# Designs tried in a protein design run: peptides against a protein of PDB entry 4PN1. Part 177

Target 1, 261 residues: chain A of PDB entry 4PN1
Amino acid sequence: KIEMNFLNKPIVPDTTKVISNFLTHYLITEPVEHVEIEAKLGTLIDLETQNRFEFPVMNETILNPEFNLRTRFESDMTASEHKYLNEFLNQAFRDSQKPGRLPFAYKHTKQVDLFYETEDNSRDKIRVSKNQSDNQVLACVKKRRVADLFLYCPNDAFDIRISISDELPVSMPSGNQQPSLTRLKDRVGYVHQEIKIDLTKTTQNDPVYDTTERHELEVEFGNIADLRDRAQKAKDGMEAPLFRRVQLFMDNVRILRREHS

## One batch from the design tools (peptide; made by RFdiffusion4, then SolubleMPNN)

Design b1_p25_7_s1 (from b1_p25_7, 12 letters changed)
Fold by OpenDDE base, seed 5:
Structure b1_p25_7_s1 (fold): chain B 261 residues (1-261), chain A 25 residues (1-25)
Amino acid sequence: as target 1 above (261 residues)
Amino acid sequence: MEYLVDEEALAKKLKEIEELSRKLS
């Protein structure tokens, strides 16, 4: 007989625990009402060198947010990397349709985002998202970034930012207001086991930015209610369901960040 | 199965953004 370890019980990676605790804080302890939890692929940039930061670690490492490491996160990739990931996910989609597998869902969306200043001149802008083809309103929200957790991944093409956001539904801006920014988004979305993976190509004309195009990949928890339930159970002493869900999420992220052209 | 649409010329995209901004604002 073979056992998995000397306790013959599953072991939870420390990364899973740290992330689970991070999520639990904003799901349960100080709950964000309209929470969005996503991981973006990108690069941790050293503010001094403007190159990818080189930390003295050899594997995936969660950075301590209490330390100012003089880094910024660039949630972007090259067009070729983005294309490769698109092809990779398309293949994964196809493979998942085979008997015995859990299938991906797929959606392609072209939308326009209109950003409006708030009356109180808050930092948070109102975003109105519309379908590009028929002008159907998809969403009107004020998104507030609540917290970030950064993972340095020296062995992979990308580092990771896990973000907690409050995506507050708000009323449409008045008809006399003009958008301060307009962006086009070409997005393909994949959903597998309620984990959402989005590839987004964004085009905008903003003189503040050096580039008008961005290529992003984000992984999002698609079932927040379930995640919140799991987090509550974790607070109540049963951590396994939360750990399993976070593990699934992170495994998907790990797969994606390893893939590049 | 679909791919992200091929990139159009940046100038064309920017023009489209401007046009959409005018129409949708």
Scores: peptide ipSAE 0.018, ipTM 0.547, DockQ to the pose 0.012
Fold by OpenDDE base, seed 1:
Structure b1_p25_7_s1 (fold): chain B 261 residues (1-261), chain A 25 residues (1-25)
Amino acid sequence: as target 1 above (261 residues)
Amino acid sequence: MEYLVDEEALAKKLKEIEELSRKLS
């Protein structure tokens, strides 16, 4: 008989614990009401060199937010990388339809995001999302970025940003207002075990980027209510359900960030 | 988007898998 360790009990990686604590804070301790929790693939850029950030670590490392590393996160990839990931996910989708597997769900959406300034000139803009085909309003929200957690991944193609956001539903802007920004989004979404994986091509006039086109991949918790319940249980001393869910999420992220053309 | 999901190809492959699954059931 083989045992998994000298205690013969599962052990939780430290990364899982750190992320779990981070999530618990914004789910339970200081709860965000309309919370969105996602991980984006991208690159930590050193502001001094404008190259990928270098840190003296040899593996996936959660960066301490208390340290100003003078970095920015670019949630973008090349078209070729994006295409490769799309093909990879398509294959994963197909394989998941086979007997004995849990199937992916798939959805393709095209939408237009219109950003409006708020009356109080707050930093947060109102985003109106519409279907490109019929201009049906899909959502009207005021999104606030609450917190970020960055993972430096020196051995992989991408670094990771885990973000907590508050998406507050708000009333439509007045009819006389013009959008300050218009964004076209072409999104392919995959869902597996309530984890959402989105490939998004975004076209906009962005002063920060040389191109108007951006290619993004994000992984999102699709069942916030369940996650919140797990986080509450963790606060009450039962951590295992939360750890398992975070581990699942992170394993999906790890799979994706390792894939490249 | 030119390279985004070939839905037709995907649908075809899914159909093939479904048929195979039925055959193996």
Scores: peptide ipSAE 0.027, ipTM 0.613, DockQ to the pose 0.010
Fold by OpenDDE base, seed 4:
Order: sequence, then structure tokens, then C-alpha cells
Structure b1_p25_7_s1 (fold): chain B 261 residues (1-261), chain A 25 residues (1-25)
Amino acid sequence: as target 1 above (261 residues)
Amino acid sequence: MEYLVDEEALAKKLKEIEELSRKLS
């Protein structure tokens, strides 16, 4: 007979606790009303060396946001890596359709994002998303990045940025206003157990980036209401449901970042 | 912009899996 440990009780990894607390803060303590919570695969770049950040740790490590490590996060990958992940997810999708599995949902979208400056010239821009085929407005939001949590993953191909964003629905910009940035997005989305996995090719004229095309993979909590409920329960002393959901999320992230290593 | 997924190929493979599943069930 085998037991889990000397207490014969499940134990929660520290990473799960830290992330859960981070999420609880912005779901419950200082709640973001229209919250988006996503993890992006990318690379932590050391601003001093312009190479991937090196920290004296040997495994997945959450970096303390209170310390300025003089890094930037590049949410991009090579076309080859992106293609590999696409093929990997396609296979996972197919396998999930088999009897005895929970199936992926799949959606392919091609959209254009138009970014507009606000009247107050705030850093937050208005994003109008349209379906590229018929120009139907999909969303008009003012997206504000509220907080980031970075995971340095020395053993994997990618580092991770978990971001809390506020996507406030706003009115359409005035018809006379020109977009400051136009972004074309080709996105394939996979949803499994309400976790969204998106592969996106973006094309834009952005002076910040040397390349006009980016390849991104993001993992998002698809059911914020449920997550908020779990976070509230955690705040009230019942942490297990939140921990389970965060663990599921992170396991999916871990699977993806390990591919094409 | 190139599309990420060959949807036709994916659909074909999915169909094959479904057919196989029906045969096995």
C-alpha cells in the first residue's frame, strides 16, 4: 500500500500558493472588475547583456516583483517554435476527441486590432478589435496592464509572464480619430476545461519591435467568474478549489513551455 | 498573413479518428 506522504494528505506546491495569492489579490483584495488573466510564453532578457536572463536557480522560479532585476520580457518566439507548438496542439486536440477524454474546443479567428490614443494621452489605449473578413466589431476596450508575475524557467525553452489586465469596455472612438497602431492577428484558439490556449501571429508596424511579425502563445483563464468564486472561497479559508484550478492552469503552461526545448 | 492551421488537414484527421472511434464502440 502506498501513501502520498507521511501525513497521507495532498500537499500544495509553493508555486501554486504564490500564484494563487497573486491572483487572489487582484480578484478579491483589490479587485479588477474586468479582469483578464493570462500567461505568455517568452524570454526574460537581461538588459545588461541583452541575452536571456540568468539567475542562480536551477528550476522554475517566480521572480519577486518588488525587485528591479533590470529585465524585459519578450513575448515572442521563432516561426519554427510557433509551428511546432501549433502542430503539438493540433495533435493534442485530435487526441482529446477520442472516447474517454474531455475534448478541446477549437476556433480560428483572423482579426484586426486598431489602437487609439485617449484624450488624456494616458498610457492606456483604446483597442477596437474587428473581424478581418467583414469588419464586424468584436470588442472595444481600454486595456490596462495591472500587474505582472514573471517565472524564470532555466530548464525550458521559454520563460513565463503571468499578467493581470483590466479590459474595460469603452465607447468607440470618434470617427475622425485615426488609429495610432494597426495590428493584424491570425489566432487559433484551443479551449480545454475552460483554459484557453491561443497561438497568434501578429503583423504590425511597431517601432518598438525590429520585426513586423510576432509569434505568441498565451494561456488564459477562460472562466473568470468561477476563478473569482474560488478566490473568494480561498479568502474565506477554503483554499483547495483555487489551488486545484491554479495547478491545472500551471500544468498546461508547463507542458507548453517544455516543448521544443 | 499565413494561416496557422491547415484546417482541412485537421478536419480530415479528426474525421478519421471519429470513424475509428465509431468502429471500436
Scores: peptide ipSAE 0.028, ipTM 0.612, DockQ to the pose 0.010
Fold by OpenDDE base, seed 2:
Structure b1_p25_7_s1 (fold): chain B 261 residues (1-261), chain A 25 residues (1-25)
Amino acid sequence: as target 1 above (261 residues)
Amino acid sequence: MEYLVDEEALAKKLKEIEELSRKLS
């Protein structure tokens, strides 16, 4: 007979707890009303060398935001890496359709994002998203980045940024306003157990950016209401449901960040 | 399953949409 440990009880990894607490803060303690929670694959860049940072750790670690680590996060990858992940997810999709599995859902979306300056000259821009095919408005929002949590992953192809954002619905800009930025998004989306995985190719015409095209992979909590409920339960002393959901999310992220061409 | 469209196709579409956006603004 084998036991899990000397208490013969499940134990939660510290990473799961830290992330869970981070999420709980912005779900419950200081709640973001229209919260979006996503993880992006990318690279922690050393500002001095402009190469991937090398921290003196040997495994996945959450960086303490209280310290200036002299890093930036590049939420981008090469076209070949992006293609590989697309193929990988396609295979995962196919495998999930087999009997005994929970199936992926798949959707291909092409949209254009038009960014407008606000009247109050705030840093946040209004984003109008339209379908590329018929130019129908999909959304008009003001997205604010609330907080980030960075994970350094020395053994994997990518590091991770977990972001809390507020996506506030707003009124359409006046008809006389011109967009300050136009961005095309070609996105293939996969959903498994309400975890969204999006591969996005973004093209933009803003000369301020050094790159015209970006290749991104993001993993998002697809059911915020459920997550908020779990977070509330955690605040009330029942942490297990939240931990399980965060663990699922992170395991999916871990799978993806390990894959490379 | 589908793959993402190539950069050239996206760039072309971007120009078209941008032109349209300017006209609609």
Scores: peptide ipSAE 0.031, ipTM 0.606, DockQ to the pose 0.011; fails the geometry check

Design b1_p25_7_s2 (from b1_p25_7, 11 letters changed)
Fold by OpenDDE base, seed 5:
Structure b1_p25_7_s2 (fold): chain B 261 residues (1-261), chain A 25 residues (1-25)
Amino acid sequence: as target 1 above (261 residues)
Amino acid sequence: MEYLIDEEKLKKKLEEIKKLSEEIS
């Protein structure tokens, strides 16, 4: 007979605990009402060197936000990397349709995002999302970035930014307002066990940027209500359900960030 | 914009997989 360890109980990695606590804060302690929680694949860039950040660690490491590490996060990847991930996810999707597996759901969306300045000239812009085919309004929100948690992943193709955002539904901008920015999005979404994985090709008509096209991959918690419930239980002393959900999320992220062409 | 996925191709592959799965079941 083999046991997992000398307690014969599962243990929780520190990464899971730290992330769980981070999420709990913005789910329960200082709750964000219309919370979006996502992880984006990208690269931590050292502002001094303009190269990928180098930190004296050998594995996945959550960076302490209390320290100014003089980094920026680039949530972009090459077209080839994006294509590879697309193919990888397509294969995973296909494999999940087999008997005995939990299937992926799949959705392809092409939308236009129109960004409008707010009347108070706040940093937060109003985003109107429309379907490209029929121009139907899909959403009108004011998105506020609440918090970020960065993971340095020296052994993987990508670093990770976990972001907590507040997507507040708002009224449509007045008809006399012109969008300050227009963004075209070609998004392929995969959902497995209520974890959303989105591959997005974005074209932005912004002459300020040298590159108008971006390739992004994001992983999002698809069931916030469940996550909030788990977080509440964690605050009440029952942490296991939250840890399990965060572990699942992070395992998916870890799979994806390791994949490259 | 270039489409990320050819849905028709994916659908065809899924149908093939389903067919194979039914044969093995």
Scores: peptide ipSAE 0.023, ipTM 0.485, DockQ to the pose 0.010
Fold by OpenDDE base, seed 1:
Structure b1_p25_7_s2 (fold): chain B 261 residues (1-261), chain A 25 residues (1-25)
Amino acid sequence: as target 1 above (261 residues)
Amino acid sequence: MEYLIDEEKLKKKLEEIKKLSEEIS
């Protein structure tokens, strides 16, 4: 007979605890009303070298946000990397349709995002999202970045940014306003156990570079109400449900960031 | 803008899987 450890009980990784506490803060302690919680794959760039940041660690490490490491996060990847991840997720989708598995859901959307300045001249912009085919308004929101948590992943193709955002529904901009930025999005979305995985190809006009294309992969908690409930239970002394959900989320992120051609 | 996924190929494979699943069940 083999046991898990000398207590013969599951142990929670420190990473799970740290992330769980981070989420609990913005779900319960200082709650964000219209919270969005997502992880993006990308690269931590050293502002001095303009290369990928190098930290003296050998594995996945949550960076302390209190330290200014003079880094930036680039959520872009190459077209080839993006294509590989798309193929990988397509295969995962197919495999999940087999008997005995929990199936992925799949959705393909093409939308245009129009960004408008706010009347109060806030740095936050209003985003109007429309369906490309019929110009139907899908959403009108003001998104505010509340907090970020960065994971440096030296053994993987990508680093991770976990972001807490407030996505506030707002009224449509006045008819006299022109968008300051227009962005086309081709997005394929995969949902498994209420975890959303989105591959997005973005095309944007730039005054200097004409048209630029970006490739992004994001993983999002698809059931915030459930997550908030789990976080509340954690505050009340029952942490296991929250830890399990965060572990699931992070395992999906880890799978994706390890995949490369 | 090009589609990221070959949806036709994916649909075909999904149909094949469904058929196989029905035969096994």
Scores: peptide ipSAE 0.025, ipTM 0.544, DockQ to the pose 0.010
Fold by OpenDDE base, seed 4:
Structure b1_p25_7_s2 (fold): chain B 261 residues (1-261), chain A 25 residues (1-25)
Amino acid sequence: as target 1 above (261 residues)
Amino acid sequence: MEYLIDEEKLKKKLEEIKKLSEEIS
């Protein structure tokens, strides 16, 4: 007979605990009402060197947000990397359709995002999302980034930003307002066990570069209600359900960030 | 803007997999 360890009990990785605590704070302690929780693949850039940040660690490391590390996060990737990930996810989708597997759901959407300034001149903008084909309104929200947690991943192609956002539904902007920014999005979405994986190609006008294209990959918790319930249970002393869900989320992120063209 | 995924290609592959799965199972 083989045991897991000298306690013969599962142990939770420290990364899982840290992330779980981070999520619990914004789900329960200081709850964000319309919370969105996502991880983006990208690169931590050292502001001094303008190269990928180098930290004296050898593996996945959550950076302490209390310290200014003089970094920025670039959520963009190359077209080739994005294409590779798309192909990878397509294959994963296909494989999941086989007997004995839990299938991916798949959706391809093209939308237009119109950004409007707020009357209070807040940093937050109103985003109106429309279907690109028929201009049907999909959403009108004011999205505020509440908190970020950065993972430096020296062994992988990408670093990770986990973001807590408040996506507040708001009324449509007045008809006399013009959008300050228009963004076209081509998005393919994969959902597996209520974890959403989105590949997005974004095109927008840029005053400096004329047109800017971005390639993003996002991993999002698809069932916030369930996650909040798990977080509440964790606050009440039952942490296992939350840990399991966070572990699943992070494993998916880890798979993706290791892939490169 | 280019589409990221060839949906028709994906559909075809999915159908192939389904057929194969039905044959094997």
Scores: peptide ipSAE 0.018, ipTM 0.432, DockQ to the pose 0.010
Fold by OpenDDE base, seed 2:
Structure b1_p25_7_s2 (fold): chain B 261 residues (1-261), chain A 25 residues (1-25)
Amino acid sequence: as target 1 above (261 residues)
Amino acid sequence: MEYLIDEEKLKKKLEEIKKLSEEIS
C-alpha cells in the first residue's frame, strides 16, 4: 500500500493558497461588484534591461507586490506563438469531443470597441463594444483594473498576470461624443468546465504605441457566482472547494504557458 | 482583419469526430 505522505492526507500547494487568498479578498473581503478575474499570458520585462525579467528563483513563483521589482508586464506574444496556441487549442477542442471526455465549447467573435472619455476626467474610459458584422451593441461598460498578481515562470514560454477588474455597466455616451480610441478585436473563445480561454487579435490606431496589433491569450473564470460561493465557504473555514477550483484554473494556465512553437 | 481560425476546417474535423463517435456508440 502506498500513501500520499506521512499523514496520508492531501496537501494544498502554496501557490494555490496564495492565489486563493488573493481572490478571496476581492470576492468577499472587499468585494468587487462586477468582478472579472483573468490570467493573461505575457512577459515580465525588466525596465532596466528591457529583457525578460530574471529573478533568483528556479520555478513558478508569485511575485510579492510589496517589492518594487522595476518590471512591466507585456500582455502580448508573437503572431507565430499565437498561431501555435490557436492550433493547440483547436486540437484540444477536437480531442474533447471524443467519447469519455468533457467537451469544449467554441465561439468566434469579431467586435469593435469604442472608448470614450468620462466627463469627470476619470482615468477609466467607457467602452462600447459592438459586433463588427451588424454594429449591434454588445456591452457598454467602465472597466477598472483593481489589482494584479504576477507569476514569474522561468521554465515556461510565458509569465502570468492575474488581474482583478471591475466591469461596471454604464449608460451609453452622449451622441455628440467621439471615441478617443477604436479597437478591433478578433476573438476565439474556448470554454471547458466553465474556464474560458480566449485568443484575441487586437488592432488599433494608437499614436502613443508603435505596435498596432496585439496577440493575447487570456484565461478567465467563467462562473464568478460559483467562485464567490467557494470563496465565501473558504472564509467560513471550508477551503477545499475553492482550492480545487483555483487548482483547475492554474493547471489550465500552466498547460498553456508551456506551449510554444 | 483576417480570421484567427479556419472555421470550415474545424467544422470538418468536428463532423468527422461526431461520425466516429456514432460508430463507436
Scores: peptide ipSAE 0.023, ipTM 0.506, DockQ to the pose 0.010

Design b1_p25_7_s3 (from b1_p25_7, 11 letters changed)
Fold by OpenDDE base, seed 5:
Structure b1_p25_7_s3 (fold): chain B 261 residues (1-261), chain A 25 residues (1-25)
Amino acid sequence: as target 1 above (261 residues)
Amino acid sequence: MEFLIDEKKLEERLEEIKKLSEELS
C-alpha cells in the first residue's frame, strides 16, 4: 500500500496558500464589491535592461509587492503565440466534449469598448462595451485596479499577473461626451469548471502607441460568489475548499503559460 | 479584425465527436 506522505493527506503548495491569502484579503477582509479576479499571461520586464526580468530563482515565484523590483508587466504576446494558444485551447475544447470528460463551454464575442473620462477627472475611466454587430450596449462600468500579484516563471513562456479589480456598474456617459479611446475586441472565451479562459485580440487606434494590435490571454474565476464563500470559510478556519479552488485555477494557468510553439 | 478561430471548423469537429460518441455508447 502506498500513501501520499507520512500524514497520508494532501499537501497544499505554498504558492496556493499565498495566493489564497491574497484573494481572501480582497474577498473578505477588505471586500471588493464587484470584484474581478484574473490572471494574465505576459512578461515581467526589467526597467533597467528592458529585457525580461531575471531573478535568482529556478521556478515559479510570487514576487513580494512590498519590494520595488523596478519592473513592468507586459500582457501582450506575439501573434504566433496567441495563435498557438488558440489552437491548443480549441483542441482542449474538442477533447473535453468526449464521454467521461467535463466539457468546455465556448463563446466568441466581438465588441467595441468606448472609454470616457470621468467628471472628476479620476484615473478611472468609464468603459462602455457594445456588440460590434448591432451596437447593443453590453456593459457600462468603471474599472478600478485594486491590487496585483506577480509571478515570475523562469521555466515557462510567460510570467503571470494576478489582478484584483473592481468593476463598478455605472450610468451611461452623457450624450455630449466623446470617447477618449476606442478599442475593438475580438474575444474567444472558454469555460471549464467555472474557470474562464479568454483569448483576446484588441485593436486600438492610438497614435501614441507604435502597435495598435494586442494579443492577450487571461484566466478568470468565473464564480466569484462561490470563491467568496470559500474564502469566508478559510477565514473561519476551513481552508481546504479555497485551496482546492485556487489550485485548480493555478493549474490551468500553469498549463497555459507552458504552451508555446 | 481577423477572427481568432474558425467556428465552422470547430462546429464540424464537434459534430464528428458527437457522432463518434454515439457510436461508442
Scores: peptide ipSAE 0.018, ipTM 0.446, DockQ to the pose 0.010
Fold by OpenDDE base, seed 2:
Structure b1_p25_7_s3 (fold): chain B 261 residues (1-261), chain A 25 residues (1-25)
Amino acid sequence: as target 1 above (261 residues)
Amino acid sequence: MEFLIDEKKLEERLEEIKKLSEELS
């Protein structure tokens, strides 16, 4: 009989622990009320070279937020890469419909986001989201970026930003206000085991700046209540449920960031 | 683990790095 190690017990990778602790902080310790937790695929750019960041590590590495590494994160990819990932996920969707598998759910959404300045001149804007088809209001929120955790992935096509955000529901802006920014979003969404994977084409129409287009892939925890419960258990000394959920999330992220055209 | 900038910890780490750099020079 072969044992997994000299203790014959499962061990948890450091990445899982670090991310779990990061999530626990903003779920339990300093809880964000309307928390959104997502990972975006992109590229860490060295501000000095404007090339992909090079750090003296050989594998997936969580960057220490205490250090100013002089980087920016570009949450974008080429249209070709985006198309490839779409095809990849479509195939994964099809395969998951087979007997013995847990199936993906699929949804295609087109919406427009209207951003409004706040009266108090806060940095956070009010976002009104509407369906493009019928202009029905989907949400009116003030989204605040709370924290980021960056993963440098030298062996993969993409680096990762895990973000904690607060999406606070707010009242609709006054009818006389004009949006400062408009974004059209074309999103295809895949859900597997309550992990959401979104491919989004975003067209941004700014009255001051030129129109910009982005191609983004996001992985999000689809069940925050469950995640919060797991985080609470972890805080109370039972870490396994949280570790398992984070491991699932990260495995999905790892699959996606390795795929390229 | 805390994910807010701890100035004291940062200062300590910077000092450690400086010492290591001096030793490797």
Scores: peptide ipSAE 0.000, ipTM 0.211, DockQ to the pose 0.068
Fold by OpenDDE base, seed 4:
Structure b1_p25_7_s3 (fold): chain B 261 residues (1-261), chain A 25 residues (1-25)
Amino acid sequence: as target 1 above (261 residues)
Amino acid sequence: MEFLIDEKKLEERLEEIKKLSEELS
């Protein structure tokens, strides 16, 4: 008989604990009402060198948010990388349809996002999302990024930003209001075990940005209610369900960030 | 920096850990 360790009990990686605590804070302690939790693949850029950030660590490392490391996160990748990931996920989708597997769900969405300024001149804008084909309103929200957690991944193609956002449903902007920004999104979504993986190609005309086209990959918790329940249980002393869910999430993220063209 | 990994051994160990974790969790 083989045992896991000298206690013969499961042990949770420190990364899982840190992330779980981070999530629990914004799910339970200071709860965000309409919370969105996602991880984006990208690159931590050193503001001084404008190259990928280098930190004296040898593996996946959560950066301490209390320290200003003078970095920015670029949630973008090359078209070739994006294509590779798309092909990779397509294959994963196909494989999951086989007997004995849990299948992916797949959805291709093309939408237009219209951003509107708020009356209070808040930094947060109202986003109206519409289907490109029929202009059906898909959502109208005011999204506020509440917190970020950055993972430096020196051995992988991408670094990770985990973000907590508040997506407050709001009323449609007044008819006389013009959008300050229009964004086209071509998104393919993969859902496996309620973890949502989105590949998004974004096109916009924004003078603030040098690039008009972006390629993003994001991994999102698809069942926030379940996650919140797990987080509550964790606060009540039963951490295992939350840890398991976070581990699943992070494993998916880890798979993806290792892939590159 | 590069590391040489015995892939098969690693996979076997990971599978074992996974199995045990499922049993004990």
Scores: peptide ipSAE 0.000, ipTM 0.247, DockQ to the pose 0.024
Fold by OpenDDE base, seed 1:
Order: structure tokens, then sequence, then C-alpha cells
Structure b1_p25_7_s3 (fold): chain B 261 residues (1-261), chain A 25 residues (1-25)
């Protein structure tokens, strides 16, 4: 008795198309081998005022990276906001365990990240991650930020940065090398339909500013192989699977960025 | 460093949900 529209077919939002194209570029066109794709909640800060930037838009807007908007992205949030999101996700986790729902998976990790300078003195540092409890090495990578896509969200608590990164596995630093930075991470991870949501509390010591604590929430594609397959299909003319996955990802992000205490 | 999640509380809630699910099945 009712139809979706005058074509009676699903329509893909422009936001979904833009993001899908962005992802396809770094999955297929210029493929990043060890790609990580995540969205972080945060705030676009005006470098001049040091306040949240005000763009002349009224809703979620992907910013054109070709324009220098004199902004920075702060992925930090308040402890209260972080706590609220934690409680929200805990409730979502519990609700998902009910009959008829797809359940969340949950994991709590505590790790130490040690950052080392590279031999070639590149800007990118080597990160050695260890389990805090037994000092077991979890990962040794050189992470490179490849690209960012920023979403200004004037009606929500947070703006969004979608990042493409290359996490290249590398050999452990030499035994005589000292870390330039040490960071403690307390992370809780929620996985739903292969979308990973992480709440991270980061602590690091600074000789000048003492202990600094950060609170972050990130949403990551948990199945890159599947995403790459979908992106390839999109390049081959079948875009629907990619659009559906991107839509799912963004809907989860949209839910989270609207939540505030 | 403080724990972000009270795992014990979460586990208790999961057990409650499991029991409820069994009762409804």
Amino acid sequence: as target 1 above (261 residues)
Amino acid sequence: MEFLIDEKKLEERLEEIKKLSEELS
C-alpha cells in the first residue's frame, strides 16, 4: 500500500556515496596493504579561537579536504562524556543479548604502548604494544596516517574524523634503544556485526605537564577483507554491498555522537 | 588506572538475561 519513493527503490544518501568512494580509493585504487579504517569522536577546533569551529551548515557535513579551514581535530572528550558512553554501550550490550537480537562481543584490555624513533628518523614512530599484566608483546607496528575525512556535526555532541591508516608490522627496536614515549591504555571493546567500538582511557607522563589523561571513542571496520571485497565489487559496478556496509558503520557512528550526559 | 567497565556487574546482568531467556523459551 505504500512505497519508499516514486521509484519504489532504495536511495543512497550522498554522504554514503562520498564515504564509500573515499574508502574505495584506499582499499582498491591506491590500496593500503595493512589498512585500518576508523572513525573517532571529537571536536573540530578553530585554530584562531581554540573553540569548536562554526561552519555555515545546519547538519552533518563532510568537509572538503581541498580547503584549508585552519582547524585541528581533538579526539579527546571529558571523563563524564566518556563515562556516559561507557554506560550507554554497556546497556546496548546487555540489550543485544536478548532473544531475537544479534549479540555484542566484549573485551577489556590493558596495554602499554612504547614509542620508538625509527632508524631513518622518519616522522612515524614504531609502536610496541605490551600487555600490562604479563608484559607480553601484542604488536610492533609502524603506523602511518594516510588520509582523513572530517564530518562536521553541528547538531550532535561530537564531530567525526574518519581515518585511513597503514599499520605496518615491523621488527622490534634494538635492545639498546629507549622509548621516546610511554602510554598506558585501558580499552574496552564492543563488537557488533563486525563493527568494533572502542572506549579508551590513555595515560601518559610528561616531564613538564605531569600525567595527562585522554578519553577516546573510536569505531572501526572489524572485517577489512570483507570491506575490500565489497569495494572491489563496487569498482566492478555492484555498489550496493559497499553502500550497505558504510551505511551500517555510519549509523553506528551517528548513534554514538548524539549521546551526551 | 581505573577500570572503564565493571565486568562483574556486566556478568551478573548477563546471567540474569540468560535466566530470563530460558524462562521465555
Scores: peptide ipSAE 0.017, ipTM 0.374, DockQ to the pose 0.010

